# Ledger of designs, part 33: peptides against a protein of PDB entry 3S8F

Target 1, 157 residues: chain A of PDB entry 3S8F
Amino acid sequence: VLTLFVAVPSLMTAFTVAASLEFAGRLRGGRGLFGWIRALPWDNPAFVAPVLGLLGFIPGGAGGIVNASFTLDYVVHNTAWVPGHFHLQVASLVTLTAMGSLYWLLPNLTGKPISDAQRRLGLAVVWLWFLGMMIMAVGLHWAGLLNVPRRAYIAQV
Target 2, 166 residues: chain B of PDB entry 3S8F
Amino acid sequence: DEHKAHKAILAYEKGWLAFSLAMLFVFIALIAYTLATHTAGVIPAGKLERVDPTTVRQEGPWADPAQAVVQTGPNQYTVYVLAFAFGYQPNPIEVPQGAEIVFKITSPDVIHGFHVEGTNINVEVLPGEVSTVRYTFKRPGEYRIICNQYCGLGHQNMFGTIVVKE

## One batch from the design tools (peptide; made by RFdiffusion4, then SolubleMPNN)

Design b1_p10_3_s3 (from b1_p10_3, 4 letters changed)
Fold by OpenDDE base, seed 1:
Structure b1_p10_3_s3 (fold): chain B 157 residues (1-157), chain C 166 residues (1-166), chain A 10 residues (1-10)
Amino acid sequence: as target 1 above (157 residues)
Amino acid sequence: as target 2 above (166 residues)
Amino acid sequence: MLRELLELVY
């Protein structure tokens, strides 16, 4: 039980970020329960990338609680479940945040805005990356539940 | 009004905090449910058993692979297994079908994995520590042991076999 | 609490 309290700061952070997004969306004219989501700047890869990273991080965080459980870890430890988890955390959130940061940072450092072509390419890259990560993560978690071992090239199923 | 805004934001944050706590309880409840419904499959960690990795190959129950399988009861066996770079000893491990097998696994060198395909046996093996796993093989046949912890250049080829005899 | 925030934004 005490181990699970480690999740509290992470949950607080996640929901605070979500609240910030809601607030921003509402300031941009979004209304209703979901209208604020649509009002967010989905045409900007500097925004989209870290948000997609956050979305991938949510199930990863839930998985983190599972992994931290003494009981549930007996099931998932050293299976494909584990790389599924950290690919959501690192390859999704961290990587996409880094990508998004570059889309913000480089124009600001150089004083040159990105072209529309670069913007569209950036959007394509981050969405494709996210999609690939989700497919891989779901596959790895599924394989892990089927007892596919981590760090092995063979599996029973 | 800055004060009004602050109050509203604080209330909103409290709401999210409450939600966070609620989610925590949901996860705790799920764990509790799992424990309550799947107790038969849970092997307690028990007491940590230690061994000297520098002498484990030379003396003690792991020293002779021919004596690694010890009958401890009419239908009970203890198997002393070494995981080493890069294999398992004994190999194959021969056990009877339907018997309760207690695996006592340790390493003389580095950390290894002990993952038995077709079973829920999956433990890390640390030098100086004895991993204990209890299992009953209901089906005869060969079960592959896989090292699922990186242990060096030969890690990918580190396999063992458990042969379950009728 | 949500209502109070909405009143600030809308």
Scores: peptide ipSAE 0.006, ipTM 0.777, DockQ to the pose 0.018
Fold by OpenDDE base, seed 4:
Order: C-alpha cells, then sequence, then structure tokens
Structure b1_p10_3_s3 (fold): chain B 157 residues (1-157), chain C 166 residues (1-166), chain A 10 residues (1-10)
C-alpha cells in the first residue's frame, strides 16, 4: 500500500513538468488544446531529447504502478517485463536527458555554438534512439507477458 | 504582467494536478478491474516459513533428494526442492500428472530463482526462507526450471527439470 | 553523438 503512494509525488512531478511545457509553448505563440505543443522548440536536440525521454517515461511510469502492485508484480517479476521497465526509465528518460543536457552544456562550456549540421545530426540521433528504445521496450514488455524470464539466455518462446 | 504570468502558471499547474489525480484513480480502477476479472491462476502467497540455511543440507526434508517427493494424500504431493549454486535438487523432479503439487523451495547459499517454463510458477528463493508454491500439472512431459535471479558465475547454466508422468 | 561531442570540445 505504501509503495503505491510513491506514484503520487511522481505524477505530481511529471505533470508539473508538463505544465511548464504548456506555459512555455503558449508563450511561444501556441494556442488551443494542442497548439502549444507545436510551438515548442522541436528543432533543438537539447529540448527534444529530454521531452522524448518524458514520453517514454509515461508508459514506464504506468508500468511502475504495475510493478509496485503486489498481485500484478507476481505476474511480471523476474520476467523480461522488468528490463523493459528499466529501459523506459533509465535508458530512455535518464539517458535522453543526459544527451539533451550535453547538447546544451558543451556549447556553453566551450563557447562554441553547434553548427546547423551538428544540430540536425543531434536531432537524428535522439529520435533514432527514442524509436529504437520504444521498439526494444515494447518487445521486452511483450516478452515478459509471455513469461520470458529475465537473466536467462533461453526461453520457451 | 508578472502577476498575470504567475496566475496563468498556477492555473496550468492546478489543471495538470487534477489530471494527475484523475489518472491515479484510473490506474487504481484498472488494477481493480484486472483483479476482479483475472483472479484465476494467481498463486497466493504462502505463509512465511523459516529454515536454517547452514543445516538444511544435513538434516530435515531437503537433506535427501531421494526423499524429496512426499505423498501427502491420494492425489497430493509435497516436493522439497533445494536451489543452490548452481542447480536444483532433486533433478529431475518426478511428479504425476493431475496431482496437486506443493513445492517447498529453499536455498543453502544465495538467492536463486525458480521459474518453471510453461507454468505460472515463478518465485525467488531466499536462504533462510521457504518458498511455497502450489501447482497442478495438467499435461505430461518435461518442464524446464530456470534460475531467473543472478546467483554467480554459473548462473547461466543453472537449470532443472520437472518430469510429469502419466 | 560521441564524434559530434568531441568536435565541440576539440
Amino acid sequence: as target 1 above (157 residues)
Amino acid sequence: as target 2 above (166 residues)
Amino acid sequence: MLRELLELVY
């Protein structure tokens, strides 16, 4: 029971970030229910990377509730589901946030702005990473539901 | 202007907070729905039973693999299984088809997994604790036991077999 | 990514 309460501050944090994004998008001229999303700086890998991480974190967070549930955890525990969850949380959100941070930090530390070519390459990298991670994570979750064990090189399927 | 901006931010935060709470209730409802509709096949948690891992190999029901399968009723068996670095005993575990099997699993050394392919049997095995799992094999054949908890250098080779006889 | 990052620092 207490473990499930961890979802509350996590959701509050996630949606506070979303609120900040909405505010920023609206300040950039976005209007309506979804117009603010389009107004965000999708041309900047320092922005896109952590946002994609957040998008991956949504299903991961939902999975966290599953993993924290005593009854549901029995189904998924020590299956490929668990690595799937980790890859959404760590390899998506944390890693993409780190990547995005570097795209911002290094130009500021060195005083050298990134070129347009570097910017485009950066966008390609973070999108490809996100897509690859989503494929991997979905596959791992699916395998987990099929009772494929984690930490094993052999499975029944 | 700053005051207006602050009020706008607060409004967005309140909206998203409300959404967060709504989603929390949705998730709880989905869990409740899943439990209500898919209760079949869930293995209930057994009672906590303790054992001394330092003596479990020398005395008690786990000490002799030849005596590991105990008939407790006409169609009921208890199987005392040790998970150790790096294998299971007895191996193979031989049980009859259609019988209710109670697995009593413990470890003399480190934490292991006990995952039986083709079944919903999937438990961690802790030294000093006895994991209890009840299962009835409906189909004869061989079922592989896999250690799904890292337990050392030989972890990847740690397998067992359950043979279900007609 | 590594190559691009190195180019920024170099």
Scores: peptide ipSAE 0.000, ipTM 0.771, DockQ to the pose 0.015
Fold by OpenDDE base, seed 5:
Structure b1_p10_3_s3 (fold): chain B 157 residues (1-157), chain C 166 residues (1-166), chain A 10 residues (1-10)
Amino acid sequence: as target 1 above (157 residues)
Amino acid sequence: as target 2 above (166 residues)
Amino acid sequence: MLRELLELVY
């Protein structure tokens, strides 16, 4: 009950953020239904990181609803599915947001912009992290559906 | 102008709210799909039963491993299983092939898992509560019981065996 | 969030 209750405000927040992104994209010259997405500052790791985190959070959030379902919980509970869910929520969203926040915070605090080399490196780190996290998360969810237990070093699969 | 910006956000949010509603239906559909494809792994929860974890080893149906398997019908058995730090009793659990087995599982100490490989049996075992799981083993052989809930230093080595006899 | 995004854009 509590999980489902929290899901509602979380979804509202997510779509509010999306609205803010759309507004920002349109301010940058983006037009049409999807043109604003391309207009967003994808060259800035401070932007890319948290956005990728949010993208990973979407399937994680959906998984949260699954985990909260009595019937479905029996299928996934204490399997590799659960770590998969956690990694989307924490290791994707929280971690990427933290990474992105540093790229925003430090230049603003010091008044010194990051170098182009630092920017490119930051983008590489963020994208590699996201890619690796998605691979791991998909693998863990899949393993969970195959009844691989969590907190065990052995499985039939 | 901050006020204008807020108004603009609200306008866009209306569109996204419509999208959100659509996505909710998608999520519901995905849940329904998952239910339809994974129902074979669902074991309905039984009636909640309580037991005193401090006395379960000394008295009652869990006290004697030799009496743990009880025939309750022509093709039905009840197995009283203790999950403890760090193992299961009885071990092995011997049951006949094709019989309906009702596992009554509890713990005298801490929370454990009861995950039987090759089956859909996967429940937590709480001290003071009795977990009830029904299963029919169609294939003879050995089935490993795995603890999938951390229960202490010996958790990783906590295994049991179900032997299904022809 | 909006202000932060604007600062990133400009």
Scores: peptide ipSAE 0.000, ipTM 0.750, DockQ to the pose 0.018
Fold by OpenDDE base, seed 2:
Formats: sequence, C-alpha cells, structure tokens
Structure b1_p10_3_s3 (fold): chain B 157 residues (1-157), chain C 166 residues (1-166), chain A 10 residues (1-10)
Amino acid sequence: as target 1 above (157 residues)
Amino acid sequence: as target 2 above (166 residues)
Amino acid sequence: MLRELLELVY
C-alpha cells in the first residue's frame, strides 16, 4: 500500500522533471525528438550528476514495484536484489543529486567560480561514480535472482 | 508566457505518459516471460497461524526434535522447525526424496531467516507466528539453511542442514 | 557464478 501510494506522486514528479528537461533543451536550441537532449548542459557537473541519478532511479523505481508485489517479493526478499535496489535509490539518485547540488552550491557560497580543471575533474568523478553504481547494481540484482542471500557471507552460487 | 509554457509542458508530459504506459507493458511482458521460463514455481504462504513463543520449547509439536518430522500421508511430511539464536532444530532435518514436505517454522526468541540454498525456500520467522512453506526435494543430498535476517552477535554463523535421502 | 559476479564488480 505504501509503495503504491508513493509510486503515483513519484511518477508525476518524474514526468514533470522530464518535461522540464525537454523544455529547457528546446529553449537552448534543441530540435526534433532527441535533439533537445544534446542541447542540455552536459559540460556542467551540477547538471550531469542529478540527471544520471534520475536515470538510475528509473530501474530502481521499477524494482520498488517488484519488491511490493507479493509473489515477486517471495523470490527477491532478503537476497542481494534488495541491496541492489538500495544502491540505485540511495547511492545513485540521492548521492548524485547531493554531489550535483554541491557543484552548484560551493561556487555560490564562496563567490569563487570553479576552474576548468575542477569542472573536468567533477565530470569525471560523476561519470565514474554512475558507472560504478550501475555495475554494482546490475551485479547485485543478478546475484539476487540467482538466490544469493542478503546478510550472509557465503552462498552456493 | 507562463500559460504558454504550462501548455507546452503538458504536451511534453502527454508524450512521456505514453512512453511510460508503453514501458509498463514491456515490464509486464518481461515479468511474464521470466515467470514462464523460471524452473521453480512460487511457493505460496500458508494461513496465518499463531503460537506462544514462551512455551513453544516446552509443549507442542516443536518441543521434541526427535518428533519434529511427522508423516501425514504416503508421500507427505510435516516438519516442525525452530529457528533460534543461533541455530535450527532439528539439525539435521532428514526427509525422503520426492516427498511433499510442509515446513512449519517458528522462533522462541527473535526474528530469524529460513533460506534453503538450492531451493526457492526463503521466509522470515517471527516469534509468535508460524511460517508455512511447502516444497518437494527432487535431488538427494545436503541442503544448507541460512539465516538471512540479522538476529544478534552469532547471526553470521547460524546454519542448519537438510538431508534428503533416496 | 558469485565469484564471477564479484570479479565483475570488484
């Protein structure tokens, strides 16, 4: 009940954010079905980080519905699937959003703009973090489907 | 300008809603495919059954590990299992190959897990509640029981064994 | 399989 209750406003938020991104991309000169994506500021880690977090949140949200389904939960409950879900929701979305917020907040608080070197390093950090989280999340979900238990140091797999 | 912006956003939202609806069907199809190709079926939970955790060790079907395995039919058994800090009773659990086994699992102390490796048996065990799982072992051998719910300092070492005999 | 997954992740 709680998951389904949260799912509705979450989907509404996701659609609103997606619509806002498309609108922003089109305002920046992007055209066509996908041209607006390329027009977004991919050179800014404050933008890239939360967007990558949102991309990770999509499969994580789908996993939430799986976890809330009685018959499917029997398969995945207390397996490596569950921490896989958490790493998408917390270590990807929340963490990347926090990282992106810092890249915006620090220059504003200090009054000092980030250097080009710092910007490039920030992009590298964000992309590497996202890639690492995706590898971990896919691995954990796969292990969970193979019946690897949560909170156990050994498995037959 | 704000009204035009809102109208434009609404148009984009409609597109994304359509995409989301399409993806919903893809996910349903994927789930259906996974279930259809899965080698092990889903084990349904039994009816809610209660027991007094303070007396379960002294009286009732869980009190004597020597009487924990009860034959209920020609090829049907009920096994009364206690999950406790930090192990399982009886241990080992001995059952015949090919028989329908109904596990009745409860706890006298705290919440535990009952995860049988190599099977789809995976339930939480709550004090005062009886967890019911039905399974048929097709292959003889030893199956390890793992606690997958944190239950205290000895949690990581809490193991049991099911021995399936030919 | 677990070892293979661990080798992939770590």
Scores: peptide ipSAE 0.012, ipTM 0.745, DockQ to the pose 0.056

Design b1_p10_3_s4 (from b1_p10_3, 3 letters changed)
Fold by OpenDDE base, seed 3:
Structure b1_p10_3_s4 (fold): chain B 157 residues (1-157), chain C 166 residues (1-166), chain A 10 residues (1-10)
Amino acid sequence: as target 1 above (157 residues)
Amino acid sequence: as target 2 above (166 residues)
Amino acid sequence: DLLALLELVY
């Protein structure tokens, strides 16, 4: 009970954030089950980046349960699965959140708003980062399931 | 109105919290299902066995590589393996095809990995503890042992070989 | 199977 119960506070926190997003989307005129998602400011890289990070964090969280499971951890421990998990948790959520924060912070610190060109470039950057991260993460998880070792430059699959 | 906003937030939070709990149970169920239907490869932890890392090279079953492979039954062997900076002993490890092999692995120095390519053998090796892995090689040939736990400057070159004879 | 389930929960 204690082992898997550790996931409960994290899930509560994550989905509280989701609740805030739903509230924001509905305030912006979104209705229905999915309409609130479309109403969110997808044209703002400061918003898009952390949300993409959150999306990447979901499969990472599921992997966390796997890694914390005694019997399943034997299969994935010290394989490419582990860095795959970390890249979803840190290099996706944390990194994209940091990137998004910068898109908000820098204009406020300098007093200069970002140009439309900079905004579009920012969107391209965060989407490309997310796409690349998903490709890498899927590849690493797959390699891990094929028993490719972590911290090795060579493998026999 | 601030009060209306707070009420709305609470409603959404309750919904997402319920969803969160539901997903937790789904994940538990999926894990349980996997264990129930795909038990092959699931290895529970054995009893903890201790050894003195300061004397393991001088006395005991790990001291002589020539005596590392011990036949314990008609088709059963125990192999006493040392993982050290930066290699394995014995090297190569020679075992017959189709025999049940019990690896007893420990370290005299730092933590190492013992990952046998082409198999599901993958354990950390801690000084002072004995890792026990049971495996039967169905195919003859050479199997590479790779260290998948950082152990120092020579980590990347730390390899061993298991030779499975027909 | 029961033992495996117990290992998951605890």
Scores: peptide ipSAE 0.006, ipTM 0.787, DockQ to the pose 0.084; fails the geometry check
Fold by OpenDDE base, seed 1:
Structure b1_p10_3_s4 (fold): chain B 157 residues (1-157), chain C 166 residues (1-166), chain A 10 residues (1-10)
Amino acid sequence: as target 1 above (157 residues)
Amino acid sequence: as target 2 above (166 residues)
Amino acid sequence: DLLALLELVY
């Protein structure tokens, strides 16, 4: 049971980041309960990428708590559920954060701004990546609940 | 101005931290609820049973595949299974329909998986440790055992069969 | 052993 409390620091960090996003949105003129979200710079792939990663991380984190439960892990362990979980964590959050970091880092290192075409392409890539990851992750979690094994090329379902 | 901004940030952080904590308790509550309402489906871990993986093939209940299925009661059996690179022993495992089967599974070499299709049997098999799983097969037929833990070059072909007889 | 201890804790 105490193992579940290991999730506390991660949750605290995640929601602290969310708080920072809210503050940033409000500084940009966003008002009300949701207006701050719209005020965020959704036209910048350096921003959009890690934010989408965070969105994928939310269900992944919830799944992490499930995986850490002895009772529930019996159901999901070594099924497609587990790959579904870490694809949200690694292939979504980590990968998208890395992508976003590059969109920020490269212009700063080279001194050359990203062209509008590159920006638009970057947005497309980030959103397509996120969409693909969500489809895959949902499918893997679903398959896991149907007892499809991981690390196997065969399944009854 | 900086101080005002700092206070504002702290207020938002406190709110989100509170939300985070609340969500944690929600998840714990959901787990507790699941446990409380679905106790019949919970298999106790029991006491950790150890064996020597270096001798398990030569001595003990896993040594002879012909003696692997042991009747322990009128409708109760214990099956001593070895998961090894790359297969299961005995193979096939023959058990009666409707009998309570206690699988005792261990490995002489590396970590393997023991996933039985069509059942909720899904455990890792560690060298030096005995995995114990109880199951009653309600339907006769063949059930495939799948290794779902990478164990080497032959992992993808590591299968076994449980034959449930009427 | 250490493994048993870890399994007990988690």
Scores: peptide ipSAE 0.006, ipTM 0.789, DockQ to the pose 0.037
Fold by OpenDDE base, seed 2:
Structure b1_p10_3_s4 (fold): chain B 157 residues (1-157), chain C 166 residues (1-166), chain A 10 residues (1-10)
Amino acid sequence: as target 1 above (157 residues)
Amino acid sequence: as target 2 above (166 residues)
Amino acid sequence: DLLALLELVY
């Protein structure tokens, strides 16, 4: 019950954020159905990180509804599916948001801007983290659907 | 400025709402398809049943492992299983191939898992409650029972065996 | 506000 109550506001927040991104992209000169995406500041890790986190949150949120469903939860409960969900919602979304926040916060607090080398390194870290988490999350969800249990060192697949 | 920004954002909300809803249904459909094709369906839970965890080892259907497998019909059996720190009783559980097996599982101590490899049997076992799972083993052989709920220092070694006989 | 955040970043 609580999960479903959270799901609706979360979905509302998600499309509101997306609408804000579209507006921002169009203000930056993006045109057409997808041109606004390209106009967003993809050269800034403070922006890229939380956006990638939000992208991972979409399938993770859908998985949350699955986990809250009695019939579907019976299948996925205490399997590798559950940690797969966690790595999308926490290890991806929360972590990437925190990383992005640091890339913005530290220069503002210290008064020292990041160098171009640091910026490029930050982008590499964020993208590599996202890619690694997506591989792991997909693998864990798939393993869970194949009835691989969590908290067990031996599993028959 | 804030009011103009808000109005502009609202202009895109309808489109993004529709897209989000559409994607939600797509994901649900994909998950449902994957579950239907890879997990052999869902086993329905039984009716809530209570038991006293302090006496379950001394009296009742779980007390004697030799009497744990009860034939309830021509091709139907009830198996009374205890999940405890750190194992299962009886062990092994012997059942015939092709029979409908009703597992009634409870715990005398802490919460455990009852996950049977190669099947869709996967339930938590709570002290004071009886977990009921219905399953038919179509293939003879040995099936391993794994505890997938952390239950203490010996959790990683908590295994059981179901032997399905021809 | 995300727009405000974007303005602060750029």
Scores: peptide ipSAE 0.000, ipTM 0.733, DockQ to the pose 0.018
Fold by OpenDDE base, seed 5:
Structure b1_p10_3_s4 (fold): chain B 157 residues (1-157), chain C 166 residues (1-166), chain A 10 residues (1-10)
Amino acid sequence: as target 1 above (157 residues)
Amino acid sequence: as target 2 above (166 residues)
Amino acid sequence: DLLALLELVY
């Protein structure tokens, strides 16, 4: 009950952030239903990282609702599904947000802008991390649905 | 300018809130659909039954592995299983094919898992509580029991076997 | 969040 109750405020918060992104994109010249997305600063790892984290958080949040259902929990509880879920939540959103924060904090704290080479490397790191996490998360969720147990080195599938 | 900006922000927020609500209903619908189509995977929880973990090894239906399998009907059995550090009792568990098996599982020490490969049997076993699971094995053979809840240094080696006889 | 984003891009 508590988890489901918290799900609503969490969704509201997530979409409030999305609203801020839309507004920023439109301020940058984006038009139409999706043009604002393209107008966002995708060349800045400080921006890209937390946004990718948020994108990974969406399916994770949906999975949280599944995990909170007593009936559905009988299927997924203590299977590889659970690690798949929290890797989307922690290793995606939290970790990417931390990475993005560093790309913002370091230049501001030192007064020195990042070089173009550092920027490109940062983008590569962030995207590779995100893609790797998505592959792992999908694999873990799939394994969980195949009844692969959590905390076991062997499984019959 | 600040007022105009504020109004614009509110308009976008309202739109995204509406979208949020719509998505919430979509998720609820998907959950409902899943429940409607995947009912066979749900093992109903039994009534809360408690037992004293300090005496469960000495007295009661779990005390003697030789008496762990009890026929309760023509095609129905109750199996009293102990999950302990680090194994299961009895081991192996022998049951007939096609019979309804009621597993009553508890622990004398710490929390364990009771996951039976090839089945939808997957429950946590808590000291002081009895987990009840009903299952009918349709195929003869050996089914491995795996502990999927960390229970100590020997956790990774904690296995049991169910032997389903024709 | 909006302010933080604006500070990031401007």
Scores: peptide ipSAE 0.000, ipTM 0.754, DockQ to the pose 0.018

